Peptides against a protein of PDB entry 8BZL. Designs and how they scored, part 280

Target 1, 228 residues: chain A of PDB entry 8BZL
Amino acid sequence: SYDRAITVFSPDGHLFQVEYAQEAVKKGSTAVGVRGRDIVVLGVEKKSVAKLQDERTVRKICALDDNVCMAFAGLTADARIVINRARVECQSHRLTVEDPVTVEYITRYIASLKQRYTQSNGRRPFGISALIVGFDFDGTPRLYQTDPSGTYHAWKANAIGRGAKSVREFLEKNYTDEAIETDDLTIKLVIKALLEVVQSGGKNIELAVMRRDQSLKILNPEEIEKYV
Target 2, 242 residues: chain B of PDB entry 8BZL
Amino acid sequence: SRRYDSRTTIFSPEGRLYQVEYAMEAIGHAGTCLGILANDGVLLAAERRNIHKLLDEVFFSEKIYKLNEDMACSVAGITSDANVLTNELRLIAQRYLLQYQEPIPCEQLVTALCDIKQAYTQFGGKRPFGVSLLYIGWDKHYGFQLYQSDPSGNYGGWKATCIGNNSAAAVSMLKQDYKEGEMTLKSALALAIKVLNKTMDVSKLSAEKVEIATLTRENGKTVIRVLKQKEVEQLIKKHEEE

## One batch from the design tools (peptide; made by RFdiffusion4, then SolubleMPNN)

Design b1_p26_1_s1 (from b1_p26_1, 19 letters changed)
Fold by OpenDDE base, seed 4:
Structure b1_p26_1_s1 (fold): chain B 228 residues (1-228), chain C 242 residues (1-242), chain A 26 residues (1-26)
Amino acid sequence: as target 1 above (228 residues)
Amino acid sequence: as target 2 above (242 residues)
Amino acid sequence: SIDKEIIEKALEHFWQGQQAEELLQQ
């Protein structure tokens, strides 16, 4: 059956393994990204960390470089591979080009990596989508999304994972120039968007903020509650 | 090349990696292993299923493996897979030590192996490893640590956890009885016996059926010790008296 | 062996990633 074959087209032109990888993403924890005027914000639902689990080992938002961070939905182990490869590329770029990567550049790199895994019969697709945010060296805030197929697009705001539909619907209604007029409003927008699918407020949200010319800041639960 | 493509772990229509899940199912039938983090140490307790009467009195650890001077692991799942992964862990740790002239940080060793596990779930011609591991260790960065990894290459740090047979019930008991911030190694040992007594499919817990290893710090050195059978007997006896 | 290649590549990428992360944290 074509559905059991890796990286082959069905008679009707479907890449089933890619589509099925997208289903894996839909089962993942919800992540949201919003581009503000001078800020980019990532939020992720914290699945109820098992009471006995160390929270430090459950991070869904990570830095790729000083100017780029990523959230993902889907297979955590797959994400780790992509993150590591992206980090290497970011450092390599700094060494070879003497400038940090643009957000588009690193997104394209990740997308190309994913795409290659959809074309090799000896590999399955990555079971992850990613939201990649950051600032270009010119200070322009960027948000990109990638999926298991290796496609990528620039967004003003987007969401991935199990609650993505509801979050996107919220963002489509509420993302306005007024809603992102300030950094605080942008943060509030992300929190409100996540609260569409996350119960129990700030305790179940991981939030990361990157402002222009600033490093990635992960907000603690108390800081998040200030915006609720 | 083409012959091995059929063995590649693929996504199901619902986005599941069934070969990974089946590996986890196989692990669920393996002997119980639990780990408990304490303030002054960390322990592994594992069920011994293969009690050969003809084994020499020197009980080697069947399920608990020393990885280096600062880390040990226990395994639930396919023994042959466990041996392969344990050897890789030792090699990774040794290479790091040789390269950096210091012990590998605990989490780095765990993640290195997890990337190997992940690779076996993504590259063609291989099946996932049918093994979950508990890791105990100490390093200068985080002190005493307990990790769990599964066939997917996912891992996490834990205060207490269990893998193998009746792991869900064991975890539930650990959640009830684990006192955060107040756990001593002594209390952790007692808790381990309590949980094993309830979760092992045995009428009576005996010292011959349990392996326990502790990892402590003494005089700035890590000490990994497998408890002697007599020590385990005393722990069981204490539990029965309570 | 295919196993050796998979393991070596996985570890290579892991360590490269760790080095990159260390550089990022500096």
Scores: peptide ipSAE 0.387, ipTM 0.776, DockQ to the pose 0.609
Fold by OpenDDE base, seed 3:
Structure b1_p26_1_s1 (fold): chain B 228 residues (1-228), chain C 242 residues (1-242), chain A 26 residues (1-26)
Amino acid sequence: as target 1 above (228 residues)
Amino acid sequence: as target 2 above (242 residues)
Amino acid sequence: SIDKEIIEKALEHFWQGQQAEELLQQ
């Protein structure tokens, strides 16, 4: 009955609560991230915003800092906690180190936070994976993914959530240097990748773009349709 | 040694938080609460189930709570949990006002409570709160607002929504009849009565079984008003004549 | 009480996050 316990090792060495948190992520809305040459792009599946829901309150892409943004899959309430902690760390870093965080640094911070929640007997893991994108101070675009365990890796492109497998398969086939040669092509790649799992076209996609030395831009539906 | 706490909400093998789902199930059996956003105001309509003649009528409302001068909420779920959360909302709002010398923005109050709710789903060997809330408010940032929160700590802004018994059916009706951009408070009140009449498990809707509060702006001030029984009766009568 | 501690910590983190967000929006 180890699977009903707090986050403990099974006899075979599994952390069931972490694995189960990963299952929660797989039920989340799909998110995709792509690193271009001078651009990073995040796309998320808009769950059919209930006709009566305010879209402003349903954002799956958020800024962590001026140079870093994050998309997530899984439990939204859990994500809010992580986002807030990450934002605090970004600001703290600016104050203490006098430089913005690197994308790796903030990813590592988030990963460490998640990991700590896997070791506490009084806490469950965070039910979220995140795609963290941005630019380092040197202008290098970065994409990282982290999961409920606190593991993180750098990626050229990746996807998380319910459609992640199909999106990743698409990206594995279509991510080439040619496909990311321009900013527009990179954006198009993300949209095409999401369309593998999202029905009804560009209206059900949220897209965020960060270019070198530019702030996060969330594209409106009309802008997205231009790439379709 | 932090002892095993069996009350800690944990993931199922399928990645589900059953304690949160069960809390939501409990809320599904609670009295219906509706919220509707209009251009000129926002309203809450709540089913009043405990009609005891001996209840002291001194209560502003059984299910609608004034949080501050600019916000009110309605609750569906466990009453004791609701009392704890509504008190916390008032405390948060009061502390903010004291600290910043201005009312707390509506969304900030909602989010603050949602972080508390979330904490009870993740830490401390606690069960989730068995309560969903509808929040109505006005602030200088977004004007009239309607929010919904659930036991998970999720929240969202809404033009119209429902929690409690038959909430799914109510939401479906709201989706059909809500006219975006054209909703007046008067029309919203009529819609609330229409939806409640269909979703409440009563043969006939009576004013005794419904509490309605409106939030409006008058002369640059927020006015939160609970409708008098006679006013509710008139709304019901009007609906029956249509 | 344990409840008070949970609430206070949650709110502390919330407000810190709000401050950080405000700084980010400037």
Scores: peptide ipSAE 0.382, ipTM 0.776, DockQ to the pose 0.611
Fold by OpenDDE base, seed 2:
Structure b1_p26_1_s1 (fold): chain B 228 residues (1-228), chain C 242 residues (1-242), chain A 26 residues (1-26)
Amino acid sequence: as target 1 above (228 residues)
Amino acid sequence: as target 2 above (242 residues)
Amino acid sequence: SIDKEIIEKALEHFWQGQQAEELLQQ
């Protein structure tokens, strides 16, 4: 009965709607994030884009600001709402504080938004987890993860979605200082991690790279294949 | 104490939004709607199920709605929900035009409505809209466009797609027969008839049961035209002769 | 109406997001 209620505590202290939103995330396409020395990389599993679908409308990696980008797993429509809110906050911060947001700041904003939707009557949680990467003003690369509960943590590397367990296990074994020594090695690490769960190689991977003092670059399939 | 509204769309233990899925199921029982993008235009083709002889007003289009001078849509699902959403689309487009003195970009109109749909899946006291839409349009940014949206507030751009009854089979046929880069509006019309003939649960396709609208550019203006019954008859006849 | 409030708020956030995106692309 409690699982059919709005986000309320069960007798054993569980927030079922939050837990169930996490299950929605687990059904989402896999996303991976890796922090390198001077680079951050996001990779996502391309769902088999229907042959007749416009690829322009199937982006899972988006910029929040010039220095921050996000990938997500879970409900696409929910993600769009979060992305829009985050973009507004990034621009507002630039206007009011006269500096870009830190990656932690915008992550905390997103996390707070999610948390409010877990505590408000008449609202369900967001069915998304997000990997948020970017550079702080001081040039420090950052990677954060958020979940439906509104929790967030900083990571060296992480994965979300359907294949997240396998990808994380791979990263735990293979994320070393040597493996991220160069930008190219960092990119290769992300691709290798995704290939643990993605079939048919580079054609089914979307990859985005942000280097220090550079804008988000989405790699084309040919560029991805060079790393395979 | 605002009582827990039983109408709030919630997650199942498996992370599914059943109310959204049930809305999609309801749409699967609605009349078939097709959209096909061509190099020189875009079209909507819709099954006309309610041919009530007693209807005084020959509604030129039961399922195809003009949204503005540059966009039209077709609807599959609950008629009352469709009316609400199509009205909202018109209002959004009109407000944009008044504010910016230019037509709303096609994708912006689609996305605006999708955010409304999404809201009805997240906020309490509301059920999802039981409607999927196909949108056709032209703008200066992307030219001719075809979009599909569903009750979740998800959308996508398409070269060809189908919603409603037998949509999966229709999409499969479109994938087989759609020739990328070579699709003319004429060939798109022929393809639409071919697909409808196979997907509609009728022994013989008739012009009275099919609505077709085309969107083209003529002399730098968008032209939205609903095909006359005679034109549809000619298309059907041509298909039968092939 | 509650419906109007939901719609208006959704659209408000949408347009704000569009403006932010436009600024990001500049």
Scores: peptide ipSAE 0.378, ipTM 0.773, DockQ to the pose 0.611

Design b1_p26_1_s1 (from b1_p26_1, 19 letters changed)
Fold by OpenDDE base, seed 5:
Structure b1_p26_1_s1 (fold): chain B 228 residues (1-228), chain C 242 residues (1-242), chain A 26 residues (1-26)
Amino acid sequence: as target 1 above (228 residues)
Amino acid sequence: as target 2 above (242 residues)
Amino acid sequence: SIDKEIIEKALEHFWQGQQAEELLQQ
């Protein structure tokens, strides 16, 4: 069966390992990204951190550079590899071009990395989708999504993982210019979107905010509860 | 063109890595290993299944390995795989020490190995390592630490956790009895005995079947000590009297 | 050996990533 081979085309033109990697993403914790006017917000479903687990080791949102951060859905170990490679590229770009990467540039790099793993006969695809947000040097907020195939697109808002369909449906209905008029409203929109799939309120949400000319801020549970 | 073996771990139609899951299943049948973080130290407790009277008294436990002066680990799963991974851990730690003239931070050592584990799930027709590890350590950044890693290359920090046989039940018991912020090494040792007594598939817990190591700080130095059988017997006796 | 290559490459990327992370302003 072609589905048991390394990433090869089926007779009908399917890359089964890529499709199956996308199924792995659908089993991942839900992540949401929203681009506001002068803010980008990432939210992730916190699976109930086991009471005895150290929270510092359970981060679903990470910085790639000072101006770029990423959330992912799917295999955590796979994500770590991608994050490390992206961080290296961000630093390399600063050294060679003397400017930070654009959000599109680093997204394209990640996408290309993923794509190469779909063509190698000695490698399986990455079992991750990513939401990449940040600011370009001109202060423009950006949101991109990548999938296991290495495709990428720019979005106003999007979601990945288990609850992605429901969250996207919510965002399609509720993402308006009015809903993102302020930073606080944009944050509220993300929280409301996640609450469509998260049962236990603000305690089970990880939220990160990046404002123009500011570093990534991860909100604590108390700060999140203020928006609920 | 290096023909990579067609045996690369692949996704199922449902997006599962069955070879990783099967490795985890194999680990579930291995001897129980516990880790507990205390305010004044950290410990590993492991089930000793192979009691051969003819085994030379190994200076170090069968399942607990010293990695460097500040870290130790316990393993559950395939012994040969465990040996490979523990050797790599030692090599990574040594290289770091030589390069930076300071001990490797605990989490960095754990993560380095986890990236190796992950690579074996993605590259070159290799199978996953059939091993989970518990790591105990001390560093200047986070103090006493406990980590768990699995065949996927995933890891996490813990206050208390368990791998191997009946790990789910052990974790449940740990959640019930672990008092955050109040855990002394003495109380952690008692808790370890309590949990092992309930989770090991033995009618009676005996000191010969349990290996315990503690990691403490004395005079600004890390001390890793494997408890003597007599000390373990005393802990068991104390538990039976309570 | 294939094993050595896999391990060396994994570690190379790991250490490069660690260096990059250290340069990030937290």
Scores: peptide ipSAE 0.364, ipTM 0.760, DockQ to the pose 0.594; fails the geometry check

Design b1_p26_1_s2 (from b1_p26_1, 17 letters changed)
Fold by OpenDDE base, seed 3:
Structure b1_p26_1_s2 (fold): chain B 228 residues (1-228), chain C 242 residues (1-242), chain A 26 residues (1-26)
Amino acid sequence: as target 1 above (228 residues)
Amino acid sequence: as target 2 above (242 residues)
Amino acid sequence: SVDEEIRERALKHFWEGQEAEELLAQ
């Protein structure tokens, strides 16, 4: 059965290990990204942090650089490898090119990394999808999504993980120019989108906001509740 | 014909890494290890299964390993894998110290090993390590810390946790009795004994079957101490009197 | 700062990633 093979083509041309890695992503906690006018927002479903777990160590939204952050769905350990490599690349780019990376550039880097892991018979694909958001140097907000295959696309809004279908359906209905007219409305949109799949309200949402010319801000639960 | 690396951890059709899950299952049969974070210290308590009279008195502990002056770990799982990983932890910590002239931050050491563990789940020709670890440490960034890592390369910080045999039951008990912000090392030791007494498949808890290490700060230095058997006996006795 | 964390993580990955690869090559 080709389904138990390493990353090789099936007779019908499928890369089953890539498809199965996508199934691993679908089991991950839900993440949502929305591009506003002058804001990008990432939201992630907080799994019930075990009462005795340090919340600091369970962060699913990570800065890649001052102008770029990433949320992921799927295998956390796999994500850590990708994040670390992306961070190195961001720093390298600043040192060599003397400018921060564009969101597209770093997305392409991550995508290329993922793709390489799909071509090696000695490696399995990364079991992660990522939402990568940030601002280009010109102040343009960007949102990209990448999957285990190494594909990537730009989005206005997107979701990944177990609740992604429901969240995307919500966003397709509710993402309008009016809904993102202000930063606050954009934040509200993300929260509302996550609430489609998160039962316990604002307490189980991690939310990160990056505004134009500002650093990544992770909202505390009290700040999130103000938008609910 | 690029030979199927039969040892490659691959995804199932359902997106599961069964080799990682099976490694975790193997750890469930290992001796119990507990970690508890207190305000004034952190501790590891580990079940000692191999009580062989002819075992050369391991100067330190069978299951608790000193990593550096500021960190120790306990292991549940395959002993050979544990030895490799604990050695690697020591090497990582030493390299960092040499490079930066300061001790490696606790989480950074944990993450370094977790990246190695993860690699063994992703690269061909390798199986996952059949080991979970509890890490205790102190650093200037976060003070006293407790971490857990698993075969997948995932880790988390904890106030209290358990790995190995009956870990789920132990964690449930810890959740009930752990008082956030009010935990002293003394109370943590008592809690460790209480939990071990209930989770170890022994009729009576004995000091011979339990190893306990504490990590404290004294005069601006980290002190890692393995409790003497007599001290453990006193803790057990005190628990039996309550 | 986010920058310090990023730098630390980046440097960490550089040596940890190499170490992992070296360990895998054995």
Scores: peptide ipSAE 0.000, ipTM 0.560, DockQ to the pose 0.045
Fold by OpenDDE base, seed 5:
Structure b1_p26_1_s2 (fold): chain B 228 residues (1-228), chain C 242 residues (1-242), chain A 26 residues (1-26)
Amino acid sequence: as target 1 above (228 residues)
Amino acid sequence: as target 2 above (242 residues)
Amino acid sequence: SVDEEIRERALKHFWEGQEAEELLAQ
């Protein structure tokens, strides 16, 4: 059966290993990204950190550079590989071009990396989707999504992982210019979107905010509860 | 399930990596290893299953390995795989020391090995390592630390955790008895004995079946010590009297 | 050996990633 071979086409043109990697993503914790006017916000469903687990080691939102951060859904170990490669590329770009990467550039790099792992007969696809947010040098906020296939698109708002369908449906209804009019409203929109799939309120949400000309800020639980 | 379990680690239709799951299952049958973080130190406690009287008293335990001056690990799973990974950890730590003239941070060493583990789950013609590890260490960045890693290349920091046989029950007990912020190394040792006594498939806990290592700081230096059998006997006796 | 190649790739990735993190911390 073609589904047993490392990423090959089926007779009907399917790449089963890519499709199955997408199923791995659907089992991941929900992540949401929203582009505001002068803000980008990432939110992730915190699975109840085991009472004895150190929270610092359970981060689903990672900085790639000062102007770019990423959330992911799917296999954490796969994500670490992608994150590290992206960080190297961001630094390389600063050294060679003397400017930080654009969000599109680094997204395309990640997408190309993923695509190569779908074409090699000696490798399986990455079991991750990613939301990549940040600011270009001109101050434009950006949100991109990548999937296991290596496709990428720009979004105003999107979600990945287990609850992605419900969160996307919420965002499609509630993402308006009015809903993102202020930074606080944009943050509230992300929290409300995650609450569609997270039962225990603000305690189970990881939230990161990047404002124009500011570094990534991860909100603490107390700060999140103020928006609930 | 059977169609995806026999070959190179690939995704099932449901997005599962069965070879990784099966490796984790194999680890569940290995001897129990505990790690507990205290305010003044960190410890590993491991079940010793192979008590051969003819085994030379190895300076280091069968299941606890010194990695460098500031770190040790315990292993659960396939012994041959464990040997390969522990050797790799030592090499990574040595290379870092040579390059930067300082010890490798604990989490960086853990991450380096986890990237190797992950690679063995992604590249063709390879199987996952059938090994989980507990790491104990000290560094200037985070002080005393405890980490756990699995065959997938995932890892996490812990206050207390368990791998191997009856790990779920052990973790449940640790959650009940671990007092955050109040844990001394002495209390951690007592807790380790308590948990092992209940989770090991033995009628009576004996010192010959338990290996314990502690990591402490003395005069600005890390001290890694494997407890002597007599010390373990005293801990067991104290537990039985309580 | 294939094992050596995988280890080399993993190690290379680790060192590259570490270097990137160090650069970001500066």
Scores: peptide ipSAE 0.006, ipTM 0.565, DockQ to the pose 0.642; fails the geometry check
Fold by OpenDDE base, seed 2:
Structure b1_p26_1_s2 (fold): chain B 228 residues (1-228), chain C 242 residues (1-242), chain A 26 residues (1-26)
Amino acid sequence: as target 1 above (228 residues)
Amino acid sequence: as target 2 above (242 residues)
Amino acid sequence: SVDEEIRERALKHFWEGQEAEELLAQ
């Protein structure tokens, strides 16, 4: 069966394992990324954490380096592998090139890793899409998306996961230069975009902000509620 | 038999490499890419399908890639595979330049990638790349050149060719309208627009949906230029007026 | 020959791709 085998072409030219990995992403929690003028913002829907789950352990937004962070949709276990490799590459780059990675560079690295898993026998594609945000060394904010196929593109704003379609439709309508004129407006845009698909308001949103020359800041629920 | 389709690229009882054929089928669903060789230059024209408002337009071209100062390519097929192959082309070209202190000859770069593509059809553990490429270039050996390569690792030089969606129809049109020895870059651009207008399943050809790059020689230097949207609009308008 | 170097590189790319895969399978 073409669908259960290693990633091979179907008679009609489809890579079913890649398509099925994309379906796994669509079942994942929604993530949103927005590039502002001097800010990048990631937001993710929180699944109802069971009362006994340490909320700190279910982070869907992670730092890859001081200047780069990533949100993902899809298989958490797959994401962990990608994140770890990306972190190693970021550190290796700092050691060898003496500069932090560009957001494009690390995105390309992740994309290439994903692509290889679509072309290797005995391996399945990664069941994750990622939004990768950060600042280049010149202070330019960047947003990239990558999918299970290993494709990647630069975005002003984008969404992945279960609610991605609705969130993208919102962003297409509401992303303007005026809407990102300030850091606060950019944060508000991300929150509003997530609220299109997230039930029960700000308590179910994880939000991370990276400003120029600043470390990743994860907003607490109270901080998020101020923007709602 | 399904057994030959699901493993490493192996021969069927009929001697067919089904995974290669299926990779070629995947390319048939990709956006149309044209290449036309002229006396005074070479061009690539590609269908742009991914027009999203939220895309960061920092990328000059989605489907046309500069490989070095003397070569560019266009891709049809799986984007991630295309990215891997175009990066490899750039690396090969750069390594050659560093080693020999001259740019890699066009055909040698094409052949180097074709050997890689072929290896992925022959050796176990890998699938074929789901990508065809058009290459344009200039070198001191053959001047302006146009090449096509497919997932099998086969390649050929062309005066005009097409890959991707409706490629067969496009090639037929090119054969009818291409005048050997009389093709200027200007006439090639007009021909590209004519063919794209017929092969793209669009009611009206728009500049936003077309990428065009030209490769010319100016003062002993290769110039690779991606046409601005306004220039493409003018070409489309001119075609509509004829 | 340029052809041999290309072949060696193609093979190296193939092997490095495999080694990277083997290293990743470990």
Scores: peptide ipSAE 0.000, ipTM 0.456, DockQ to the pose 0.020; fails the geometry check

Design b1_p26_1_s2 (from b1_p26_1, 17 letters changed)
Fold by OpenDDE base, seed 4:
Order: sequence, then C-alpha cells, then structure tokens
Structure b1_p26_1_s2 (fold): chain B 228 residues (1-228), chain C 242 residues (1-242), chain A 26 residues (1-26)
Amino acid sequence: as target 1 above (228 residues)
Amino acid sequence: as target 2 above (242 residues)
Amino acid sequence: SVDEEIRERALKHFWEGQEAEELLAQ
C-alpha cells in the first residue's frame, strides 16, 4: 500500500509518511512563537511533569546558538537529532564565515535536513515541527516555522502542536502593532495565547525570551505569573 | 535495497511509531527494574529471573551493568539488545574519557545512547531496540542522577522510576512513598524492597531474585557497589518485620 | 499536498510574515 511507503507518492500525489508525521506533530505539546519589535518569544505548554520526573530534562525550548532558539512539537528524540545537527552547523558557520548564522539560514538548513529524510529511501520523515526564533546579526528579529516536509516560512506569530489551531485563532485576532508595542506586551501576548489551551496558568508554561543583543532567557514560573 | 525498506519503522496514519510501541510492550514483560535517587546516593534494584541452580555461588549482576567508574545501568527487555547497548555505553564513555581526560557527564552518556536508539527508529533496515534502561550516576555538574530511556530514544531524569513488569504499579507506589528532599539511601533501599515485594510476581521476595546496586560518594570518589545476597536478605527481613 | 496546505494557510492567515508572502509569490 502507498501509505506504507516512505518516499513514494500516492496516485493522487500524497506523501503519506509526511502527512502521518504531521499527525505526530499534532499530538505534541503546543508551542507558540511571536516576533515583537525588538524581542522574540517562545512559549510551550508543559505537560504535567510526572511527580517524580526531573523538570530539567523536559525542556522543549533550546538554544541553537547565542542568537537563535527553537521550540518543537512532536517526537522528542527526533527533535534532539535536529537540534544537535543545527548546533553543529551554527558553530561551523561561525568558524568558516566568521559570523553567526541568520535565522533564515539555520531554518533553511533544518528544512533541507527534513526534506532529505522525506526523499531518501530507508528513512522516515522527522516527526517534528519547529518554531525557530532569533536575531540576525543586523539586529532584526525573526520567526520561522518548519514542518516534517521540510517546508519553512517566516511568521509574525505562529503555533504548532495539539493546541495550535486555537492558539493561531487567538493570534489572528490579537496580534496587532499595539499588542507588540513593548517587550512586556509581546510576552503577555504569548502567555495569553498559550492560556487558550493550557490550564492552570503559568505553572504549565515554559517561556523563553530573547531580546536584541541579549542571550536567551528562560522565565521561571514566578516571572511568568507577573504577566498573567 | 527494497527488502530493507519493509523493515523501516514508519508512521501509522495516526502518527504513531508502532514498532517502537511494540518494543515498549516487549519491555513490559521483562523483569522489573527500579531506580531511586537519594540525597546521599542512588540505587538500582532489579528482578533476577534466570536463577540457574548450576551457576557458581558468585552471583554476577545479570541486569545491572557498570558503565564506568561513575555510572551504572539496569536493563529491561531483550537481553541481546541490552548487551549491545551496554557495550555501546561503555565505548562512548571510554572515548569521551580519552578525548577530554575527564569522565563523561551522566546526561551526555544517556543522550549519546538515546541518539543511537533514535537512529534505529528512523533508518531503514533497522528495528528499534527492545530495551529500556535506567541509569544511575554521579558527576560534578548535577551530583547524583537517575535517568530512564526507552526504545524511541527519549529519556528523562527521575527521582524514582520503574521499568519492566508491573512498572505502572511500582511507579504509583513510588509516588506515594517517595519523600522529596528527605530520601536517604537507607530509606531508598527500604522503599525499593517494599515496591519489589509488591510488584514482583512472587509469593515471597527472596534475595536470590533481587539485584541491588548503590552508587555513593566516598572521599571524593564514586563507589558502585552491588549488594551481597546477605545484605539483600537483611533488607527483606527488615521489611517483613515492619 | 501538505506543502500546498501550508502555503494556503500562510496566505490566509493574518500572522504571516512579509517574507512568507514573498516566498509564496514566487
């Protein structure tokens, strides 16, 4: 059956393994990204960490470089592979080009990696979508989204994972120039967007902020509650 | 080439990797392994299922493997897969030590193996490893640590956890009895015996059916010790008296 | 296709970036 083939088109032109990988993404925890004027913000729903689980090992937001971070939805193990390769590329770029990667560059790298896994025999697609945010070396904030197919686009705001539809609907209504006028307002927008799908407030949200010329900051629950 | 493609782990229509889930199911039938993190150490306790009467009295650890001087693991699942993964862990740890002249951080060793496990779920001609692992270790970064990994290549850090047969029930008991911040190695050992006694499909817990290893720090060195049968007997006896 | 669906969504949604519009115009 064509649905069992990794790299074969169906008669109607579908890549079923890519579509099925998208279903894996839809089962993932919700992630949201918003580009502000001088800030980029990522938020992720914390699934109820098992009582005995170490929270430090359940991070869904990671740095790729000093100027780029990523959130993902889908298969955690698959994401780790992508993250590691992206980190290597970021470092390689710094060494060879003597500049940090642009957010677009590293997004394109990740997208190309994903695409190759959709086309190569004996490989399944990555079961992940990613939100990639950061600053270009010129100080421009960027937000990109990638999916299992290897497509990517730039966004003002976007969401991925199980609650993505509701979060996107919220963002469509509430993303305005006024809503992102300040860093704090941008952070509030992300939190409000996540609260559409996350119960119990700031305790179940992981939030990361990157401001211009600043490193990635992961907010603690108390800091998040200040914005609620 | 085409024959190997049929063995590739693929997504189901609902986005599931059934071969990984089936591997996890196989692990559910394996002997119970639990790990408990304490303030002053970390332990692994594992069910011994293969008691050969003809084995020499020197009980080697069947399910607990020393990885390096600072880490050990226990395995639930396919023995042959366990042996392969244990060897890989040792090789990774050794390569790191040679390269950096310091022991590999615990989480880095876990992640390195998890990347291998993940690869066996993504590349053609391979099947997932039918193995879950518990890792105990110490490093200078995080101190005593307990990790669990599964066939998907996912992992997590834990204060206490269980894999293998009746793992869900064991985890439930651990959640009830584990006291955060107050767990001593002594109390952890008692808890391990308590949980194993209830979760193992045996009428009476015996020392011959249980392996326990502790990892502690003494004089700035990690000490990994497998408890002697007599020590385990004393723990069981103490539990029966309570 | 999944790619076409994503493109359609990118065109329809308010939160799309200018660069996304440019990419879709190609």
Scores: peptide ipSAE 0.000, ipTM 0.570, DockQ to the pose 0.020; fails the geometry check

